# Peptides against a protein of PDB entry 6J54, part 5

Target 1, 223 residues: chain A of PDB entry 6J54
Amino acid sequence: NENLFASFIAPTMMGLPIVTLIIMFPSLLFPTPKRLINNRTISIQQWLIQLTSKQMMAIHNQKGQTWSLMLMSLIMFIGSTNILGLLPHSFTPTTQLSMNLGMAIPLWSATVFTGFRYKTKTSLAHFLPQGTPALLIPMLVIIETISLFIQPVALAVRLTANITAGHLLIHLIGGATLALLNINTMTAFITFTILILLTILEFAVALIQAYVFTLLVSLYLHD
Target 2, 42 residues: chain B of PDB entry 6J54
Amino acid sequence: QFQFTGIKKYFNSYTLTGRMNCVLATYGGIALLVLYFKLRSK

## One batch from the design tools (peptide; aimed at target 1 Q96, target 2 L32)

Design b1_p12_1_s1 (made by RFdiffusion4, then SolubleMPNN; from b1_p12_1, 10 letters changed)
Fold by OpenDDE base, seed 4:
Structure b1_p12_1_s1 (fold): chain B 223 residues (1-223), chain C 42 residues (1-42), chain A 12 residues (1-12)
Amino acid sequence: as target 1 above (223 residues)
Amino acid sequence: as target 2 above (42 residues)
Amino acid sequence: DLLDALLLLLLS
């Protein structure tokens, strides 16, 4: 079933990887404001960024607020790439696990190291939940340590799996719709309706996954 | 607020310091066990 | 704590 996964192959042109250009393309959609009162599109973008930044960074102290730019850029990048990926015949870089690991591991490591650097006692204490029975302390510490190292993997896999699964479903339902057009038009219409609803859902998932990814990074920073 | 005396003052699952010490003790114990097995194999 | 928050996010 190579046809099912053909859309997930990294696109190349004449042997040159154009994935880099695809990854960089969403940056063009968010130009820097130049005026005090910008146009409607930039204004709404800035408003959304401000809204999300206030909500996400409210839990952080002054040192954590320095990560606002990084986190906001991250959510905008992932969100834009996910949304653009829902366009017909579009390649979503976030469907590649390597891409998401490339984002998750450095960000996770940075947050963990930052935690140990400035909140050493609290960070070490997080390996043992409060109120743990004394006999379970060694085992729970080990489990929590393992859980820590699973965080970057889970972060990457969650994003990859959700976006990839969404694309697969769209392709499968779309293919089924096309196949049913010549068999039963009524059933094809039902399938097409499901496809539309699924597409709407995937738009929501695309944004939610971007938010969750960024939020979890933020939570790791907060310890 | 919890009040502990004796060894429980330093090793408990409620206070921040106690939890930290428990974690360090656990890691230390594991390290000693690993060291023991390494030395035993030699 | 953090684990609970993560679980809530995973279930959402």
Scores: peptide ipSAE 0.219, ipTM 0.843, DockQ to the pose 0.028
OpenDDE base, seeds 1, 2, 3, 5: peptide ipSAE 0.048, 0.218, 0.180, 0.239; ipTM 0.775, 0.838, 0.837, 0.827; seed 5 fails the geometry check

Design b1_p12_1_s2 (made by RFdiffusion4, then SolubleMPNN; from b1_p12_1, 8 letters changed)
Fold by OpenDDE base, seed 1:
Structure b1_p12_1_s2 (fold): chain B 223 residues (1-223), chain C 42 residues (1-42), chain A 12 residues (1-12)
Amino acid sequence: as target 1 above (223 residues)
Amino acid sequence: as target 2 above (42 residues)
Amino acid sequence: LLSEALLLLSLI
């Protein structure tokens, strides 16, 4: 059991947590542009950020556009950490539920509070769907209230479970391929092919989960 | 366009104001129930 | 629309 989850243990050096450095590392991969026309790599990066920003913020009005910087930083952080986590023997902070809850709960609470602050009538009305029969109104309001409080938990658990499950599967199949190299080379080759296909899938999952996480935060803000 | 009279004007599931009032009434009812059980225990 | 979007996103 310990060997299976060894890759998910928070790394420490001489008893000092280096997780802080790992969390801060993705920020070095996104330098700020200083020129009107930058290098090709920086230009492509900025272009991708602008495309994702325009796509995600298209549903928001001008007040919602103020959240663009935070939402873009969130998707870049989660996306970069998830992609870097697919490197061999790397530690992904997003596999830790505490990390994802630490992001989900404050962002969710901020979106809910901003909704109640600026759009009180609309936000309160969202607890009751339109056209509900009169007898079902109290029960449905309770269900929608419970659904609201499940949102941050579902947001954090979805990200944690998807990334963790992908990592576990890669490690298990990777370990199986290494064990089968000396037993049966043909079966090891088949297992290795599955591993490659799985790693490609996990790259897609890493980006999709980052996008879904940020999109859901954005949708909660839009209400 | 919906035209409601009486209590349905304030408590309906079709208008924005009606939906808001229904939500507030539900929360108020729950708060009163909690208060009742709290005072009953004393 | 939000409930449908949330439902679709919850399934992913």
Scores: peptide ipSAE 0.227, ipTM 0.831, DockQ to the pose 0.028
OpenDDE base, seeds 2, 3, 4, 5: peptide ipSAE 0.192, 0.157, 0.200, 0.224; ipTM 0.829, 0.828, 0.833, 0.825

Design b1_p12_1_s3 (made by RFdiffusion4, then SolubleMPNN; from b1_p12_1, 7 letters changed)
Fold by OpenDDE base, seed 1:
Structure b1_p12_1_s3 (fold): chain B 223 residues (1-223), chain C 42 residues (1-42), chain A 12 residues (1-12)
Amino acid sequence: as target 1 above (223 residues)
Amino acid sequence: as target 2 above (42 residues)
Amino acid sequence: LLEEALFLLELI
């Protein structure tokens, strides 16, 4: 139904793309520190960024740690957009597959190309797992090659599907609660409780999807 | 730790070099097959 | 790393 997916239509005002402003808005929530001793909010943000950076970059060597800025910016962007998308009447750019593909394909390509440039032997060896029988080698190499090309698609679709499904479910349950308010208040209360639990779950999903997206990009870089 | 002789030294699934060579051989074989069919169409 | 990637894939 068109009404069900109306919240996923890219918003425009007077034909001008407000989507660009929505995409740029999360950047305002993360100001650069100007002081040695920052405010509590900025210090907490920096602390969280440092913790996430230490966890994600622990897998990488010094050369891989060059990607720390890119990966941290990615997780902050996706995480902030996903969380802001849970606000009522808000548009989430990450529900658009085009945006997620626009992030996934270049990042995946960059990780694959960097792997082939600096770790050519290891990258080529990843197409064949260790200890495979000789007869299965050609087929397994083909499967692993196909798997490699599916990675950016799976990365984008996973993020899009999880966020979109969450939003759809919130809208459906929310609409059901409003409809049941005048019919049966007790049933409406039950559905409202489910809605609250679902919204809490979607907050967790929003952060997890941002983390997994960035982690998988990081993992592809490490190979 | 792995001692291979003959062709298994270069094409094995245990060593890094062997795995790399197997992958390259597979891609080379596919490329030759594609080339064969392309030349056959002419 | 493939096992970890597959594990993460199953979590989603």
Scores: peptide ipSAE 0.217, ipTM 0.829, DockQ to the pose 0.028
OpenDDE base, seeds 2, 3, 4, 5: peptide ipSAE 0.165, 0.129, 0.180, 0.206; ipTM 0.830, 0.822, 0.835, 0.822

Design b1_p12_1_s4 (made by RFdiffusion4, then SolubleMPNN; from b1_p12_1, 8 letters changed)
Fold by OpenDDE base, seed 1:
Structure b1_p12_1_s4 (fold): chain B 223 residues (1-223), chain C 42 residues (1-42), chain A 12 residues (1-12)
Amino acid sequence: as target 1 above (223 residues)
Amino acid sequence: as target 2 above (42 residues)
Amino acid sequence: ELEEALLLLLLI
């Protein structure tokens, strides 16, 4: 049913890709502070960024903290796009698997390559858990190698599937609510209540998925 | 603290070096198998 | 760390 997935089609105006503008729009929501004492909104935003930065970088050493800018920009981008995607008639770029793979693969590869470059012994040792029986060593190394290559796919699919599923549920229940308004007001009220609860849940999911995506990237960096 | 002697010193699942060597040995074995089949097909 | 990663991976 093309009608159900119409909201996930990349929007174009007169053949021009508006997707680029949509992707760049969240950057406008995060202005750089120019004053020592900023406005309340900017101060709260910076405070939240600092809190998330401290929480994310607590696992990393000084060398790993160099990735703070990248990880913070990533979580702010994904989080903002996911939240903005919950607006009516909005297009969420994170529902596109291509975009999520475009983020996941380079970041994953960068973390893996940096791990092998600076912590070669530790990174190689991660393919074999401690205390494994000798007979299971070759098989477990193979499984862990396959698991490594599945990481970027799982990272992208998790984000895409959760956001897409949430959007589909909101649209379906919303459509059902509108259809039931003229048929049975009581059932429409129940469905509308479910829609509200689901919308609140999707706000949480939007933030959680952004956090999990960034956290997993940081965890892969830490190895 | 694990004290291993002989081959177990270099190939064990408890020490960092031992784990690394096991991984390298596994990859080396796979590479040799692939090479064997590649040379066999020629 | 691997256990934590697996737990997070299972948190889909």
Scores: peptide ipSAE 0.141, ipTM 0.842, DockQ to the pose 0.029
OpenDDE base, seeds 2, 3, 4, 5: peptide ipSAE 0.103, 0.100, 0.130, 0.120; ipTM 0.838, 0.843, 0.849, 0.834

Design b1_p12_2 (made by RFdiffusion4)
Pose (drawn by RFdiffusion4):
Structure b1_p12_2 (pose): chain A 223 residues (1-223), chain B 41 residues (1-41), chain P 12 residues (1-12)
Amino acid sequence: as target 1 above (223 residues)
Amino acid sequence: FQFTGIKKYFNSYTLTGRMNCVLATYGGIALLVLYFKLRSK
Amino acid sequence: SLSEVLFFLFFL
């Protein structure tokens, strides 16, 4: 009975303040120069695109490359608006489940209507995988179509659920430091757990590769 | 001039990308169950 | 929840 942890009961609030200012704000963190040689703070933002525009370009290699100049603007928005919210009292718009159901459905149904305007038969004849056996036709085409309509729900809910799960362990491991007016040796170990956990919460950039890339496999497989 | 800089890009891919009517239908029906539960309290 | 639906409608 040496080290007794404590806890504080308080409501964890994901309120909704004025949002149309908070959305436009990580657009003016990135400027654009009309010069040849640039000023050494855009120049490491212009080099960071020319890396990851060479990985969502190399798989497709078609006349579906026209679509890929918009998929690098989808990686900078939720690459920034997940990184800004690590600050002390900031507010992330990709916490709310509202706009992620508007980021998945206008993009996911922009992919099944891409081959339906050009191929019209063999886009969802991709439901036919192989040289057809006879004992498992109805066990297949009720499976590979129930794992198609999961995909817009499987794209948006995997983003909102773990971004806001990173903010609660920031508060609850951080709020147990403030309510630790008991023995002071264990206060530093909870603080040291925080400053490790904030390094893991820079996997908010690593969850944007898992949004643009399973949108490319959901685009390269249909087209 | 927030148009003609990206007007060549719009009619290229908004043929399939501007289908927010399915988002508007799935959003407008999602307005209807929450007003109804508060009506029945 | 009502504020989330209204914000989604405003976003549309």
Fold by OpenDDE base, seed 1:
Structure b1_p12_2 (fold): chain B 223 residues (1-223), chain C 42 residues (1-42), chain A 12 residues (1-12)
Amino acid sequence: as target 1 above (223 residues)
Amino acid sequence: as target 2 above (42 residues)
Amino acid sequence: SLSEVLFFLFFL
């Protein structure tokens, strides 16, 4: 069990937390533009950020678009950390539930509180779906209230579980391929092919989970 | 638009105000129940 | 390339 989860242990050197440096590292990959016409790499990054921004913030009005910086920063952070975590011997901070809860709970609470502050009537009305039979109203309101409080947990667990499961599968199949190289080369080739397909899938999952996490936060903001 | 009369005008699952009132009534009822049991235990 | 994939595999 320890061998399987060894890659998920928070790395430390000389007792100092290097996790902080790992978390801060993705920010270096997205430098601020300093020129009117930037490099092709920076231009592509900005173009992608603008596309994702337009896609996500299309749901929101002007007040909701104030969150564009926060949401774009969130998706870039989670996406970059998830992709970098697929590198060999890399520690993915998003595999830690504590970190994901640390992101999910404040963002969720902020979206909920902003909804209650500016859209009190609509936010309260969301606890009761439209057209509900009168007898089911009290129970359904309770269920929707419980559902609301499960949302931050669901956000954190979904991200943690998807990224962690992917990493575990890559490690397991990767280890199996290495073990089978000395036993049966044909089966090792099959497992290696599966590993390649899985790694491609995990790259997609890494981006999708970042998008889903940010999208759900955005949807909670929209109410 | 929906035409409701009496209590259904204020407590309905179709209008925004009606839905809000139903939610508030539900929370108020739960709060009263909790208060009742709390006072009963004393 | 295959060498890059193998390199990645050994560090899994």
Scores: peptide ipSAE 0.052, ipTM 0.779, DockQ to the pose 0.015
OpenDDE base, seeds 2, 3, 4, 5: peptide ipSAE 0.031, 0.023, 0.044, 0.030; ipTM 0.779, 0.772, 0.788, 0.769

Design b1_p12_2_s1 (made by RFdiffusion4, then SolubleMPNN; from b1_p12_2, 7 letters changed)
Fold by OpenDDE base, seed 5:
Structure b1_p12_2_s1 (fold): chain B 223 residues (1-223), chain C 42 residues (1-42), chain A 12 residues (1-12)
Amino acid sequence: as target 1 above (223 residues)
Amino acid sequence: as target 2 above (42 residues)
Amino acid sequence: DLAEALLLLLLL
């Protein structure tokens, strides 16, 4: 059991936190363009960012589009960290609930406060759906208020749980495959095939979770 | 589009202002209940 | 938050 969770321990070297370097490393993979016509890799990256930005910001007005840079940086950060975390013997910072809460709570609070600041009437009215029967109004407002406070927790836990569960499954199936190599080669081969399919799935999940996290933050901004 | 008269003009689930007032009224009611129980315990 | 619930259901 200790070996199972060893990959989730924050790495340190000589008492210095290497976690900070791991968090900063994905930023090196996305250099800033300097030319009108860049190389193929930078051009593809910019094209992908533009496509995702247009898709995510389509629901926002001009004032909401001011958040485009932050939301794009967020999806690139979470996506890159999740993908790099699938490498062998790598530490994934997004498996730490503290980090995800550290991102979710400030972003959620910022969206809620901006909503109350610029759209006070709409934000307050959001606690009561249209057409609600009069007898259900007090109960529904309470439920919607509780739902609001669960949003940052659900945002952080969803990301943490999905990435962590994926890592655990890869470790368990990988360990089972190694154990079965000397017992039954045929079953080991089947288990190994499942492991490969699972790893491919986890790559997709890593990107989807980054997208969902950023999208939900964007939706909270739009209300 | 919606024509309400009397108290329903200010407290309704269809208009934006009506919904806002309902939310504020519910929060106010809860706050008064909490204050009542707090003062009663003393 | 119907969209959130639908996304969660789709992921499961």
Scores: peptide ipSAE 0.109, ipTM 0.826, DockQ to the pose 0.027
OpenDDE base, seeds 1, 2, 3, 4: peptide ipSAE 0.023, 0.021, 0.063, 0.106; ipTM 0.764, 0.763, 0.830, 0.836

Design b1_p12_2_s2 (made by RFdiffusion4, then SolubleMPNN; from b1_p12_2, 8 letters changed)
Fold by OpenDDE base, seed 3:
Structure b1_p12_2_s2 (fold): chain B 223 residues (1-223), chain C 42 residues (1-42), chain A 12 residues (1-12)
Amino acid sequence: as target 1 above (223 residues)
Amino acid sequence: as target 2 above (42 residues)
Amino acid sequence: DLALALLLLTLL
């Protein structure tokens, strides 16, 4: 059982945590452009950022678009850490629930506070769906309030669970493939094929979860 | 457009102001109930 | 929109 979760332990070297370096490493992969026409890699990165920013910020007014830099940095950070986490013997910080809660709670709190500050009437009205029968109003307001407070937890748990589950599946199927090599080569080949397909899926999941996390934060801002 | 008169003008589930007032009334009622039970136990 | 956010939460 310890071998199964060994990849999720915070790595240390000589008693010093190297987790800080791992968290900072993705920032080195996205250099700032220096020319009008940059290298192909930088041009693709810039194009992707512009495309996602245009798509994500389309629902926001000018005041909401001030969050563009933070939301784009968030999706790039989560996406890059998730992709790098799929490398062999790598540590993925986003598998730690504490980190994801540390991102989700402040961002959720900021969006809710911003909503109450600038759109107080609309934000309060959102606790009661339009057209609710009079007898159901008190109960429904309570349910909507509980739903609001579950949002940061759901946001953090979704990201943590999807990334962690993916890593566990790759580890388990990979271990099973190695164990079956000397037992049944045909079954090992089938398991290996599943492992390849699963790995491709996990690359997609890594990007999707980064997008969903950022999108939901953006939607909470829009209210 | 919805036209409400009397108490329904201030407490309704259709208008923005009405919905806001219903939410505030619900929270106020819960707060009063909690306060009542807190004071009753002492 | 909260409803849209909740819908996306359940779909993913």
Scores: peptide ipSAE 0.033, ipTM 0.827, DockQ to the pose 0.030
OpenDDE base, seeds 1, 2, 4, 5: peptide ipSAE 0.019, 0.024, 0.022, 0.019; ipTM 0.752, 0.750, 0.762, 0.745

Design b1_p12_2_s3 (made by RFdiffusion4, then SolubleMPNN; from b1_p12_2, 7 letters changed)
Fold by OpenDDE base, seed 1:
Structure b1_p12_2_s3 (fold): chain B 223 residues (1-223), chain C 42 residues (1-42), chain A 12 residues (1-12)
Amino acid sequence: as target 1 above (223 residues)
Amino acid sequence: as target 2 above (42 residues)
Amino acid sequence: ALLEGLLLLLLL
């Protein structure tokens, strides 16, 4: 049991947590442009950020556009950490539920509070769908209220479960391929092919989960 | 466009204000129930 | 919100 989850243990050096350095590392991959025309790599990166920004913020008015910087930083952070987590023997901070809750709860609370602050009538009205029969109104309001409080938990658990499950599957199949190398080379090759296909899928999942996490935060802001 | 009279004007599931009032009334009812059980225990 | 929640649950 311990060997299976060994890759998810927070790494420490001489008893000091190096998780802080791992969390800060993705920031080095996104330098700020200093020129009007930058290098090709930086230009492509900025172009991708602009495309995702325009897509995600298209549903928001000018007040919602103020959240663009935070939402873009969030998707870049989660996306980069998820992709870097697919490196061999790497530690992925987003596999830790505490990390994801630490992001989900404050962002969710901020979006809910901003909704109640600036759009009180609309935000309160969202607890009751339009056209609800009169007898179902109290129960449906309660259900919608419970649904609201489940949002940060679902947001954190979804990200944690998807990334963790992918990592576990890669490690298990990877371990099986290594064990089968000296037993049956043909079956090891088949298992290795499955591993490659799975890793490609996990790259897609890593980006999708980052996008979904940020999109849901954005949708909660839009109400 | 919906035209309601009486209590339905303030408590309806079609208008924005009506929906808001229904939500507030539901929360108020729950708060009163909690208060009732709290005072009953004393 | 319920429909959105159900759709999000379907998206896993």
Scores: peptide ipSAE 0.276, ipTM 0.858, DockQ to the pose 0.030
OpenDDE base, seeds 2, 3, 4, 5: peptide ipSAE 0.245, 0.216, 0.252, 0.271; ipTM 0.857, 0.855, 0.858, 0.850; seed 3 fails the geometry check

Design b1_p12_2_s4 (made by RFdiffusion4, then SolubleMPNN; from b1_p12_2, 6 letters changed)
Fold by OpenDDE base, seed 5:
Structure b1_p12_2_s4 (fold): chain B 223 residues (1-223), chain C 42 residues (1-42), chain A 12 residues (1-12)
Amino acid sequence: as target 1 above (223 residues)
Amino acid sequence: as target 2 above (42 residues)
Amino acid sequence: DLAEVLLLLSLL
């Protein structure tokens, strides 16, 4: 059991927090363009960022589009860290609930406060859906208030749970495959095939979770 | 589009202002209940 | 909703 969770321990070298370097590493994979026409790799990256930005910011007005840079940086950060975390013997910072809460709570609070600041009437009215029967109004307002406070928790836990569960499954099936190599080669081959398919799925999940996290933050901003 | 009269003009689930007032009234009611129980315990 | 579909897919 200790070996199972060893990959989730924050790595240190000589008592220094190497975790900070791991968090900063994905930023090196996205260099800033300097030319009007860049190389093929940077051009593809910029094209992908533009496509995702247009898709995510389509729901926002002119004022909401000011958050485009932050939201794009967020999806690139979470996506890159999740993908790099699938490498063998790698540490994924997004498996730490503390990190995800550290991102979710400030972003959520910022969106809620900006909503109250610029769209006070709409934000307050959001606690009561249209057409609600009069008898259900007090109960529904309470439920919607509780739902609001669960949003940052659900945002952080969803990301943490999905990435962590994926890592655990890869580890368990990988360990089972190795154990079965000398017992039954046929079953080991089947288990290994499942491991490969699961790994491919986890790559997709890693990107989807990054997108969903950023999208939900964007939706909270739009209300 | 919606024409309300009397108290329904200020407290309704269809208009933006009506919904806002309902939310504020709910929070006010809860706050008063909490204050009532707090003062009753003393 | 796209978010709901993505959430369901993310549970796989």
Scores: peptide ipSAE 0.191, ipTM 0.826, DockQ to the pose 0.025
OpenDDE base, seeds 1, 2, 3, 4: peptide ipSAE 0.030, 0.128, 0.109, 0.163; ipTM 0.773, 0.833, 0.830, 0.839

## One batch from the design tools (peptide; aimed at target 1 Q96 S98 M99, target 2 L32)

Design b1_p13_1 (made by RFdiffusion4)
Pose (drawn by RFdiffusion4):
Structure b1_p13_1 (pose): chain A 223 residues (1-223), chain B 41 residues (1-41), chain P 13 residues (1-13)
Amino acid sequence: as target 1 above (223 residues)
Amino acid sequence: FQFTGIKKYFNSYTLTGRMNCVLATYGGIALLVLYFKLRSK
Amino acid sequence: SFAISLVFFLLAF
């Protein structure tokens, strides 16, 4: 009975303040120069695109490369609005489940209608995998079509659910420091757990590769 | 002029990318179950 | 009323 942890019961609030100012704000963190040589703070933003525009370009290699100059704008928005919210009292728009159901469905159904306007037969004849055996036709085409309509729900719910799971362990491990007016040796170990956990919460950039890239496999497989 | 800088890009891919009607239908129906549960309290 | 406001925000988006 040496080190008794404590806890504080308080409501964890994902309120909804004025949002259309908070969305437009990580657009004016990135300027655009009309010059040849630039000013050494855009110049490491302009080099960070020319890396990851050479990885969502190399797989496709078609006339579906026209679509890939938009997929690097989709990586900078939820690459910024997941990184801004690590600050003390900031508010992330990709916490709420509303706009991610508007980021998945206008993009996911922009992929199944891409080969249906050009191929019209063999886009969902990709449901035919191989040289057809006889004992498992109805066990297949009720499986590979129930794992197609999962994909818009499987794209948007895997973003909202772990971004807001990073904010609760920021509070609750952080709120147990404030309510630790018991023995003071264990206060520093909970603080040291925080400043490790904030380094893990820069995997909010690593969860934006897993949104643009399973949108490219969900685009390269259909087209 | 927030148009003609990206007007060549729109009619290229908004043929399939501007299908927010399925989002508007899945959003408008999602408006209907929450007004109904508060009506029945 | 907070979940209705989210649906209005989804329709306006």
Fold by OpenDDE base, seed 4:
Structure b1_p13_1 (fold): chain B 223 residues (1-223), chain C 42 residues (1-42), chain A 13 residues (1-13)
Amino acid sequence: as target 1 above (223 residues)
Amino acid sequence: as target 2 above (42 residues)
Amino acid sequence: SFAISLVFFLLAF
């Protein structure tokens, strides 16, 4: 049990937290372009950023498009940290609920306050879905109000749970594969195949969770 | 498209203004209820 | 060689 969750402990060396360095490390993977025609790596990165930016900002007006830099940096940060976390013996900061709450709560609050500041009428109307029966209006308004406050928690927990569960599953299947090597080689081979497929799936999950987190923040800004 | 008369013009679940008024009315009602129970117990 | 590297990669978990 202790070894199972050992990979999720925040790493410290001689009492100094190296978590800050781990968080800052993905920034080194995305250098700023300095030329009109960059190298292949930067060109691909810029292409992906442009595609995701165009896709996410299509639902926003001119004022909403001012969030493009922050949303793109958010998806790049979460995506890169999640992918790097799939490296062996790596610590994923996004497995920490405190970090994800630290990202979700300010972003959510900013989107909510921005909505109430510029579109007060529309934002207040979103607490009541269109076409609700008159008798259900008070109850539904309360539910929608509660749902609003659950949004930052849902953002943080979704990201944390998916990444953490994936890492735990990889660890458990990997441990089971090693244990079955001396018991049943055929079963160990099957378990190893499942481990390979699972790791491939976790790469996809890592990117999807980054996208979903950023998309929902963007969606909350729009609504 | 919607034709509302009376108080339904201002309190409806279809128009944007109507939905806003319903939300404000519900919040106001809850606030009044909380205030009532607070003053009643005091 | 790729398969061997993948095995070593997965064994590190």
Scores: peptide ipSAE 0.019, ipTM 0.745, DockQ to the pose 0.014
OpenDDE base, seeds 1, 2, 3, 5: peptide ipSAE 0.022, 0.018, 0.019, 0.019; ipTM 0.741, 0.736, 0.735, 0.729; seed 1 fails the geometry check

